# Ledger of designs, part 34: peptides against a protein of PDB entry 5VVV

Target 1, 276 residues: chain A of PDB entry 5VVV
Amino acid sequence: FLCGVVEGFYGRPWVMEQRKELFRRLQKWELNTYLYAPKDDYKHRMFWREMYSVEEAEQLMTLISAAREYEIEFIYAISPGLDITFSNPKEVSTLKRKLDQVSQFGCRSFALLFDDIDHNMCAADKEVFSSFAHAQVSITNEIYQYLGEPETFLFCPTEYCGTFCYPNVSQSPYLRTVGEKLLPGIEVLWTGPKVVSKEIPVESIEEVSKIIKRAPVIWDNIHANDYDQKRLFLGPYKGRSTELIPRLKGVLTNPNCEFEANYVAIHTLATWYKSN
Target 2, 276 residues: chain A of PDB entry 5VVV as posed
Amino acid sequence: FLCGVVEGFYGRPWVMEQRKELFRRLQKWELNTYLYAPKDDYKHRMFWREMYSVEEAEQLMTLISAAREYEIEFIYAISPGLDITFSNPKEVSTLKRKLDQVSQFGCRSFALLFDNIDHNMCAADKEVFSSFAHAQVSITNEIYQYLGEPETFLFCPTEYCGTFCYPNVSQSPYLRTVGEKLLPGIEVLWTGPKVVSKEIPVESIEEVSKIIKRAPVIWDNIHANDYDQKRLFLGPYKGRSTELIPRLKGVLTNPNCEFEANYVAIHTLATWYKSN

## One batch from the design tools (peptide; aimed at target 1 Y10 L82)

Design b2_p18_2 (made by RFdiffusion4)
Pose (drawn by RFdiffusion4):
Structure b2_p18_2 (pose): chain A 276 residues (1-276), chain P 18 residues (1-18)
Amino acid sequence: as target 2 above (276 residues)
Amino acid sequence: SALHEKAKEEYEEAARAD
């Protein structure tokens, strides 16, 4: 069961030294996972096809090392959604070459994120693929095979919370396609009824497990502050029923950008991780 | 770059509306 932090916000990402202190903290409080997915670390999203330079690679390896030294599982995320051409094989190959490079840093766990992308395709893609959801699942599956079908592997759908489902959660062509076609070994990230969910009703998640055909992994935006300059969140982890732990694969908290402000955010996530 | 900026703006709008 996956529990911990996703560094998944817009803005100045954390530095290696902050992530070491993060791992030490996750262990002092018995959490198991860290998802690396900062939106503005350019090689994660904006220049996803680009390989890490020599010194960048030294940094990532030293990072994946301290993750094992503290026994925090490290999941690496990549976001090709802005401009990838799903049908073109050179494009599919560059993704593997990039995911290969990181595999050789010590990485066993991977994620493909597709949040916040223009919902339609290029002229070339609309031929080989029936729908937008088809294209993502095809690549996500093909990639899931190539890496030797890894232990934990996450998929973040374009429709990743209740508000964002067209027309509703239950009869959505995009969501329908995912639950049926996406492989049973691939996890699905979900964010609650809204992007920043005030509460997560047990009925809403049970409802979601209907069409995804899985217990989804929560990308929790409760303490995220990247969307309002004036705002910071030092409150407890709240509005999440303790009865949810049995029904979910995990909860990864996407916290405040200011690293040291995240003490309460992670500790309260940790106490609640107990009690179920 | 324009697509990235648009996606960020849309996210901020949606988060703030929540």

Design b2_p18_2_s1 (made by RFdiffusion4, then SolubleMPNN; from b2_p18_2, 10 letters changed)
Fold by OpenDDE base, seed 5:
Structure b2_p18_2_s1 (fold): chain B 276 residues (1-276), chain A 18 residues (1-18)
Amino acid sequence: as target 1 above (276 residues)
Amino acid sequence: MEKYEKARKEEKEAALAS
């Protein structure tokens, strides 16, 4: 069971010292996972093709080593979906080289994120792939196999919540393709019925699990404030029954952008997780 | 603010308000 934090918000990323402090807290609270997915890290998303510099490499190596020191699984995410051409072998090779570099930093767990992108394929991809889901699954499976089938590999679908599913969760052709064609060792990220789910009913997890043919990992936006930086979500982790725990592969909270605001959010997630 | 960032922020705000 993956339990911890995703740094998955828009806005100023956390500094390396904040991330190291997070790992100390995660270990202390018996949480086990950190997903590196800061939307405004240029080399994560907008410039995903660009290799890390020597200085950035040293920082990431130090961060990954710190995660290991605190027994926190460091998952490196990349979000190529803004401008990748899935059918272009050069794009696939560029993605491979980027993940090879991160593997050299000592990273062993990875995620491919296709959240917050347009649902339309380019003309070149339409000639090769039957659907957007087929294109995403193809590259995800290829990368997963290329990396030697790492123990933890995550996929974030473009339809990552109930409100983004067309026509709905149980009938989505996109999620059906993901469920049928995504290799079984790849985990699927999900935010619940909504992008920011006030509640995540058990029945909603049973519904999505059926179509994706696996238990999801919750990307939980309950404490996310990147959409309204005038608000701080200081309340406890709530609106999730502990009956979800046996029905999930994990829960990763995407908390407030302000690192200092997240004590209650993360601590109460840990209490929730340990209560089952 | 990037085009997708703005759109997704608006969707998140709407999702919380509903």
Scores: peptide ipSAE 0.095, ipTM 0.804, DockQ to the pose 0.467
OpenDDE base, seeds 1, 2, 3, 4: peptide ipSAE 0.068, 0.065, 0.091, 0.097; ipTM 0.728, 0.723, 0.787, 0.804; seed 4 fails the geometry check

Design b2_p18_2_s2 (made by RFdiffusion4, then SolubleMPNN; from b2_p18_2, 9 letters changed)
Fold by OpenDDE base, seed 3:
Structure b2_p18_2_s2 (fold): chain B 276 residues (1-276), chain A 18 residues (1-18)
Amino acid sequence: as target 1 above (276 residues)
Amino acid sequence: MEKYKKAKEEFKKAALAD
């Protein structure tokens, strides 16, 4: 069961010292996972093709080593979906080389994120792939196999919540293709019924699990505030029954952008997880 | 840059509608 934090917000990424402090807090609270997915990291999303510099490599190596010191699984995410051509073997090779570089930093766990992108494929991809889901699954499976089928590999769908599913969760042809074609060792990220789910009913997890043919990992935006700069949610982790735990592969909270605001968010997640 | 700004705006709009 993956339980911890995703640094998945839009806004200023946490500094390396904050991330190391996070790992210490995660270990202390018996949490086990950190997903590196900062939307404003240029080489994570906008410039995903660009290799890390020597200085950036040293920082990431140090960060990954610190996660290991605290027994925290460091998952490196990349978000190529803004401008990747899925059918172009050079794009696939560029993605492979980028993930190889991160693997050399000692990273063993990876994520491909297709959140917050347009559903429209380019003309070249439309000639090769039957749908956007087929294109995403194809590259995700190829990368997963290329990396030697790592123990933890995550996929974030473009339809990552109930409100993004057309016509709905149980009838989504996109999620059906993901469920049917995504390799079984690849985990699927999900935010619940909504982008910011106030509640995640058990029935909603049973519904999505049926179509994706696996238990999801919750990307939990309950404490996210990057969408509203006036919001600071300091309330406990709530609206999630502990009956979800046996029905999930994990829960990763995407908390407030302000690192010091997250004590209650992360501590109450840890209490929730240990209460089952 | 433009695609990134658009994606952030779409996310914000969805998150505020929920």
Scores: peptide ipSAE 0.329, ipTM 0.875, DockQ to the pose 0.956
OpenDDE base, seeds 1, 2, 4, 5: peptide ipSAE 0.226, 0.190, 0.285, 0.129; ipTM 0.853, 0.848, 0.869, 0.828; seed 1 fails the geometry check

Design b2_p18_2_s3 (made by RFdiffusion4, then SolubleMPNN; from b2_p18_2, 9 letters changed)
Fold by OpenDDE base, seed 2:
Structure b2_p18_2_s3 (fold): chain B 276 residues (1-276), chain A 18 residues (1-18)
Amino acid sequence: as target 1 above (276 residues)
Amino acid sequence: MEKYEEAKERYKKAALAD
């Protein structure tokens, strides 16, 4: 069971010292996972093709080493979906080289994220792939196999919550393709009924699990505030029955952008996880 | 850059509608 934090918000990423403090807190609270997915990290999303510099490499190596020191699984995410051409072998090879570099930093767990992108494929991809889901699954499976089938590999769908599913969760052709064609060793991220779910009912997890053919990892936006910088979510982790725990592969909270605001959010997630 | 901002605004709009 993956339980911890995703740094998955829009806005200023956390500094390396905040991330190290997070790992200390995660270990202390018997949480086990950190997903590196800061949307405003240029080499994560907008400039995903760009290799890390020597200086950036040293920082990431130090961060990954710190995660290991605190027994936290460091999952490196990349979000190529804004402008990747899935049918172009040069794009696939560029993605491989980027993940090879991160593997050299000592990273062993990875994620491909297709959240917050347009559903439209380019003309070249439309000639090769039957749908956007087929294109995403093809590259995800290829990368997963290329990395030697790592123990932890995550996929974030473009339809990552109920409100983004067309026509709905149980009838989504996109999620059906993901469930049927994504290799079984790849985990699927899910956010619940909504982008910011006040509640995640058990029935909603059973519904999505059926179509994706696996238990999801929750990317939980209950404490996310990147959509409204005037709000801080200081309340406890709530509206998730402990009956979800045996029906999930994990829960990763995407909390407030302000690192210092997240004590209650993360601590109460840990209490919830241990209450099962 | 444009696609990034469009996607960000779509996310924010969805998050606020929830």
Scores: peptide ipSAE 0.681, ipTM 0.954, DockQ to the pose 0.960
OpenDDE base, seeds 1, 3, 4, 5: peptide ipSAE 0.666, 0.652, 0.673, 0.662; ipTM 0.952, 0.949, 0.953, 0.951; seed 4 fails the geometry check

Design b2_p18_2_s4 (made by RFdiffusion4, then SolubleMPNN; from b2_p18_2, 10 letters changed)
Fold by OpenDDE base, seed 1:
Structure b2_p18_2_s4 (fold): chain B 276 residues (1-276), chain A 18 residues (1-18)
Amino acid sequence: as target 1 above (276 residues)
Amino acid sequence: MKKYEEAKKKEKEAALAD
């Protein structure tokens, strides 16, 4: 069971010292996972093709080593979906080389994120792939196999919540393609019925699990404030029954942008996880 | 980019209003 934090918000990323302090807190609270997915990190999303510099490489190696010291699984995410051409072998090769560099930093766990992108394929991809889901699954399976089938590999769908599913969760052709064609060792990220789900009913997890043919990992936006930086979400982790735990592969909270605001959010997630 | 961040923010805000 993956339980911990995703740094998945828009706005100023956390500094390396905050991330190391997070790992110490995660270990202390018996949490086990950190997903590196900061939306405004240039080499994560906007400039995903660009290799890390020598200085950036040293920082990432130090961060990954610190995660290992605290027994925290460090998952490196990349979000190529803004401008990748899925059918172009050069784009696939560029993505492979970027993940090879991160593997050399000692990273062993990875994620491909296709959240927050246009659902329209370019003309070249339409000639090769029958749908956007087929293009995403093809590259995700190829990357997963190329990396030697890592023990932890995550996929974030473009339809990552109930409100984004067309026509709905159980009838989505996109999620059906993901469930049928995504390799069984790849985990699927999900935010619940909504992007920010006040509640995640058990029945809603049973519905999505049926179509994706696996238990999801919850990307939980309950404490996310990147949409309204005038608000801090200081309340406890709530609206999730402990009956979800045996029906999930994990829960990763995407909390407030302000690192110091997240004590209650993360501590109450840990209490929830240990209460089962 | 700006349109998508704005769309996501709007969708997150809508998801909280319901």
Scores: peptide ipSAE 0.081, ipTM 0.801, DockQ to the pose 0.434
OpenDDE base, seeds 2, 3, 4, 5: peptide ipSAE 0.060, 0.060, 0.079, 0.076; ipTM 0.733, 0.783, 0.800, 0.796

Design b2_p18_3 (made by RFdiffusion4)
Pose (drawn by RFdiffusion4):
Structure b2_p18_3 (pose): chain A 276 residues (1-276), chain P 18 residues (1-18)
Amino acid sequence: as target 2 above (276 residues)
Amino acid sequence: SHEEAKEAYKEQAKKDAE
């Protein structure tokens, strides 16, 4: 069961030294996972086809090392959603070559994120693929195979919270396609009824497990502050029923950008991780 | 495209927070 932090916000990402202290903290409080997905580390999203330079690679390996040294599972995320051409094979291959490079840093766990992308496709893609959801699942599955079908592997859908489902959660062509075609070994990230959920009703998640055909992994935006300059969140982890742990694969908290402000955010996530 | 997606996110997140 996956529990911990996702560094998944817009803005100045954390540095290696902050992530080491993060791993030591996750262990002192018995959490198991860290998802690397900062939106503005350019090779994660903006320049996803680009390989890490020599010194960048030295940094990532030293990072994946301290993750094992503290036994925190490290999941690497990549976001091709902005401009990838799903049908073109050279494009599919560059993704593998990039995911290969990181596999050789010590990485066993991977994620493909597709949040916040223009919903429709290029002229070339609309031929080979029936719908937008078809294209993502095809590449997510093809990639899931190539890496030797890894232990933990996440998929973040374009429709990733209740508000964002067209027309509603239950009869959505995008969501329908995912639950049926996406492989049973691939996890699905979900964010609650809204992007920043005030509360997560047990009925809403049970409802979601309907169409996704899985217990989804929560990308929790409760303490995220990347959207309002004046705002910071030092409150407890709340509005999440303890009765949820049995129904979910995990909860990864996407916290404040200021690293040291995240003490309460992670500790309260940790106490609640107990109690179920 | 990236900046547009970022600004749309900020608008939606702020609205949800309120």

Design b2_p18_3_s1 (made by RFdiffusion4, then SolubleMPNN; from b2_p18_3, 9 letters changed)
Fold by OpenDDE base, seed 4:
Structure b2_p18_3_s1 (fold): chain B 276 residues (1-276), chain A 18 residues (1-18)
Amino acid sequence: as target 1 above (276 residues)
Amino acid sequence: KYEEARERYKKIAREDVE
């Protein structure tokens, strides 16, 4: 069970010292996972093709080492979906090289994220893939296999919540393709019925699990505030029955952008997790 | 594209918490 934090917000990424402090807290609270997915980290999303500089590499290596020190699984995410051409072998090779670099930093867990992108494929991709889901699954499977089928590999679908599913969760051709074609060793991220789900009913998890053919990992935006600069979410982790725990592969909270605001969010997640 | 996607997300997320 993956339980911890995803740094997955829009806005100023946390600094390395904050991330290290996070690892200390995660360990202390018996959480086990950090997903590196800061959307405004240029080489994560906007410039995903760009290799890390020597200086950036040193920082990431240090960060990954710190995660290991605190027994936190460091999952490196990359979000190529804004402008990748799935059918272009050069794009695939570029992605492979980027992840090779990160592997050299000591990273062993990875995620491919296709959140917050258009459903449209370019003409070249349409000639090769039956659907956007097929394209995403193809590259994800290929990368997963290329990396030697790491123990933890996550996929974030474009339809990552109920409201994004067309026509709905259970009948989504996109999610059906994901469920059927995504290799079983790859986990699927999900935010619940909504992008920010006040509640995640058990039934909703059963529904999505059926179509994706696996228990999802919750990317939980309950405490996310990147969408509203006027709000801080300081309340406890709630609206998730502990009955979800046996039905999930994990929960990663995407909390407030302000690192200092997340004590309650993360601590109460830990309490929730340990209450099962 | 990034900015547009970000703003779409933000709009939806704001609506989700209203």
Scores: peptide ipSAE 0.767, ipTM 0.973, DockQ to the pose 0.934
OpenDDE base, seeds 1, 2, 3, 5: peptide ipSAE 0.765, 0.762, 0.756, 0.763; ipTM 0.972, 0.972, 0.971, 0.972

Design b2_p18_3_s2 (made by RFdiffusion4, then SolubleMPNN; from b2_p18_3, 7 letters changed)
Fold by OpenDDE base, seed 4:
Structure b2_p18_3_s2 (fold): chain B 276 residues (1-276), chain A 18 residues (1-18)
Amino acid sequence: as target 1 above (276 residues)
Amino acid sequence: MYEEAREKYKEIARKDFE
């Protein structure tokens, strides 16, 4: 069970010292996972093709080492979906090289994220893939296999919540393709019925699990505030029955952008997790 | 493209929270 934090917000990424402090807190609270997915980290999303510099590499290596020190699984996410051409071998090779570099930093867990992108494929991709989902699954499977099938590999679908599913969760051709074609060793991220789900009913998890043919990892935006910087979400982790725990592969909270605001959010997640 | 996606997300997220 993956339980911890995803740094997955829009806004200023946390600094390395904050991330290290996070690892310490996660360990203390018996959480086990950190997903590196800061939207505004240039080489994560906008410039995903760009290799890390020597200086950046040193920082990431240090960060990954710190995660290991605190027994936190460091999952490196990359979001190529804004402009990748799935059918272009050069793009695939570029992605492979990027992840190779990160592997060299000591990272052993990875994620490919296709959240917050258009469903449209370019002409070249349309000639090769039957659908957007097929394209995403193809590259994800290929990368997963290329990396030697790491123990933890996550996939974030474009339809990552109920409201994004067309026509709905249970009948989504996109999610059906994901469920059927995504290799079983790859986990699927999900935010619940909505992008920001005040509640995640058990039935909703059963529904999505059926179509994706696996228990999802919750990317939980309950405490996310990147969409409204006028708010800080300081309340407890709630609206999730503990009955979800056996039905999930994990929960990663995407909390407030302000690192200092997340004590309650993360601590109460830990309490929730340990309650079952 | 990135900015548009971000703003779309924010709009949806705000509505979800309301």
Scores: peptide ipSAE 0.700, ipTM 0.963, DockQ to the pose 0.931
OpenDDE base, seeds 1, 2, 3, 5: peptide ipSAE 0.692, 0.682, 0.679, 0.661; ipTM 0.961, 0.960, 0.959, 0.953; seed 3 fails the geometry check

Design b2_p18_3_s3 (made by RFdiffusion4, then SolubleMPNN; from b2_p18_3, 9 letters changed)
Fold by OpenDDE base, seed 4:
Structure b2_p18_3_s3 (fold): chain B 276 residues (1-276), chain A 18 residues (1-18)
Amino acid sequence: as target 1 above (276 residues)
Amino acid sequence: KFEEAREKYKKIAREDYE
């Protein structure tokens, strides 16, 4: 069970010292996972093709080493979906090289994220892939296999919540393709019925699990505030029955952008997790 | 594209929370 934090917000990424402090807190609270997915980190999303500089590499190596020190699984995410051409071998090779670099930093867990992108493929991709889901699954499977089938590999679908599913969760051709064709060792991220789900009913998890043919990892936006910087979400982790725990592969909270605001959010997630 | 996606997300997320 993956339980911890995803740094998955829009806005200023946390600094390395904050991330190290996070690892210390996660360990103390018996959480086990950090997903590196800061959307405003240029080489994560906007410039995903760009290799890390020597200085950036040193920082990431240090960060990954720190995660290991605190027994936190460091999952490196990349979000190529804004402008990748799935059918272009050069794009695939570029992605492979980028992940090779991160692997050299000591990273062993990875994620491919296709959140917050258009559902449209370019003409070249349409000639090769039957659907957007097919394109995403193809590259995800290829990368997963290329990396030697790491123990933890995550996929974030473009339809990552109930409201994004067309026509709905249970009938989504996109999610059906994901469920059927995504290799079984790859986990699927999900935010619940909504992008920000005040509640995640058990039935909603059963529904999505059926179509994706696996228990999801919750990317939980309950404490996310990147959409409204006038708000800080200081309340407890709630609206998730502990009955979800045996039905999930994990929960990663995407909390407030302000690192200092997240004590209650993360601590109460830990309490929730340990209450099972 | 990034900015547009971000603003779309923010709009939806705000609406989801309200």
Scores: peptide ipSAE 0.756, ipTM 0.972, DockQ to the pose 0.951
OpenDDE base, seeds 1, 2, 3, 5: peptide ipSAE 0.754, 0.752, 0.749, 0.752; ipTM 0.972, 0.972, 0.971, 0.971

Design b2_p18_3_s4 (made by RFdiffusion4, then SolubleMPNN; from b2_p18_3, 7 letters changed)
Fold by OpenDDE base, seed 4:
Structure b2_p18_3_s4 (fold): chain B 276 residues (1-276), chain A 18 residues (1-18)
Amino acid sequence: as target 1 above (276 residues)
Amino acid sequence: SYEKAKEEYKKIAREDAE
């Protein structure tokens, strides 16, 4: 069970010292996972093709080493979906090289994220792939296999919540393709019925699990405030029955942008997790 | 674009959080 934090918000990424402090807290609270997915990290999303500089590499190596020190699984995410051409072998090779670099930093767990992108393919991709889901699954499977089938590999679908599913969760051709064709060792991220789900009913998890043919990892935006930084979500982790735990592969909270605001969010997630 | 997608996310997320 993956339980911890995803740094997955829009806005100023956390600094390395904050991330190290996070790892300390995660260990103390018996959580086990950090997903590196800061949307405003240029080399994560906007410029995903760009290799890390020597200085950035040193920082990431240090960060990954710190995660290991605190027994936190460091998952490196990349979001190529804004402008990748899936059918272009050079793009695939570029993605491989980027992940090779991160692997050299000591990272062993990875994620491919296709959240917050247009649900359209370019003309070249339409000639090769039957659907957007087919394109995403193809590259994800290829990367997963290329990396030697790491123990933890995550996929974030474009339809990552109930309201994004067309026509709905159970009938989504996109999610059906993901479920059928995504290799079984790859986990699927899900935010619940909504982008920000006040509640995640058990039935909603059963529904999505059926179509994706696996228990999802919840990317939980309950405490996310990147959409309105005038608000701070300081309340406890709630609206999630502990009955979800056996039906999930994990829960990663995407909390407030303000690192200092997240004590309650993360601590109460830990309490929730340990209550099962 | 990145900015367009971000703003769309923010819009939806705000609505969900109401």
Scores: peptide ipSAE 0.760, ipTM 0.973, DockQ to the pose 0.917
OpenDDE base, seeds 1, 2, 3, 5: peptide ipSAE 0.757, 0.752, 0.744, 0.724; ipTM 0.972, 0.971, 0.970, 0.966; seed 5 fails the geometry check

Design b2_p18_4 (made by RFdiffusion4)
Pose (drawn by RFdiffusion4):
Structure b2_p18_4 (pose): chain A 276 residues (1-276), chain P 18 residues (1-18)
Amino acid sequence: as target 2 above (276 residues)
Amino acid sequence: SLHEEAKTFYEEHARADV
């Protein structure tokens, strides 16, 4: 069961030294996972086709090391959604070459994120693929195979919370396609009824497990402050029923951008991780 | 840019949720 932090916000990402202290904290409090997905670390999203330079690679390896030294599982995320051409094989290949480079840093766990992308396709893609959801699942599956079908592997759908489902959660062509075609070994990230969910009803998640055909992984935006300059969140982890642990694969908290402000955010996530 | 549009879109919805 996956529990911990996703560094998945817009803005100045954390530095290696902050992530080491993060791993030591996750261990002192018995959490198991860290998802690397900062939106503005340019090679994660904006320049996803680009390989890490020599010194960048030294940094990532030293990072994946301290993750094992503290036994925190490290999941690497990549976001091709902005401009990838799904049908073109050169494009599919560059993704593998990039995912290959990171595999050789010590990385066993991977994620493909597709949140916040323009919902339609290029002229070339609309031929080979029936729908937008078809294209993502095809590449997510193909990639899932290539890496030797890894232990933990996440998929973040374009429709990733209740508000964002067209027309509703239950009879959505995008969501219908995912639950049926996406492989049973691939996890699905979900964010609650809204992007920043005030509460997560047990009925809403049971409802979601309907179409996704899985217990989804929560990308929790409760303490995220990247959207309002004046705002910071030092409150407890709340509005999440303890009865949810049995029904979910995991909860990764996407916290405040200011690193040291995240003490309460992670500790309260940790206490609640107990009690179930 | 596409990235900037995606970021602005996100901020609008996050702020509305709060």

Design b2_p18_4_s1 (made by RFdiffusion4, then SolubleMPNN; from b2_p18_4, 10 letters changed)
Fold by OpenDDE base, seed 4:
Structure b2_p18_4_s1 (fold): chain B 276 residues (1-276), chain A 18 residues (1-18)
Amino acid sequence: as target 1 above (276 residues)
Amino acid sequence: SKYEKAKEEYFKIAREDL
């Protein structure tokens, strides 16, 4: 069970010292996972093709080493979906080289994210892939296998919540393709019925699990505030029955952008997790 | 940009989810 934090918000990424403090807190609270997915890390999303500089590499190596020190699984995410051409072998090779670099930093767990992108493929991809889901699954499977099938590999679908599913969760051709074609060792991220799910009903998890043919990892936006910087979500982790725990592969909270605001969010997630 | 458009769409939806 993956339980911890995803740094998955838009806005100023946390500094390395905050991330190290996070790892210390995660360990203390018996959480086990950090997903590195800061939207405003240029080399994560906007410039995903760009290799890390020597300085950035040193920082990431240090961060990954710190995660290991605190027995926190460091999952490195990359979000190529804004402009990748899935059918272009050069794009695939570029992605491989980027992940090779991160592997050299000591990272062993990875995520490929296709959140917050257009559903449209370019003309070249349409000639090769039957659907956007097929393109995403193809590259994801290839990367997963290329990396030697790491123990933890996450996929974030473009339809990452109920409201994004067309026509709905259980009938989504996209999620059906994901479920059928994504290699079984790859985990699927899900935010619940909504992007910001006030509640995640058990039945909603059963529904998505059926179509994706696996228990999802919740990317939980309950405490996310990137969309409203005038709000801080200081309340407890709630609206998630503990009955979800055996039906999930994990929960990663995407909390407030303000690192200092997240004590309650993360602590109460830990309490929730340990209550089962 | 594609990034900005996607960000703003996410922000809109997330605000509406509250």
Scores: peptide ipSAE 0.748, ipTM 0.973, DockQ to the pose 0.968
OpenDDE base, seeds 1, 2, 3, 5: peptide ipSAE 0.748, 0.748, 0.730, 0.735; ipTM 0.973, 0.973, 0.971, 0.971

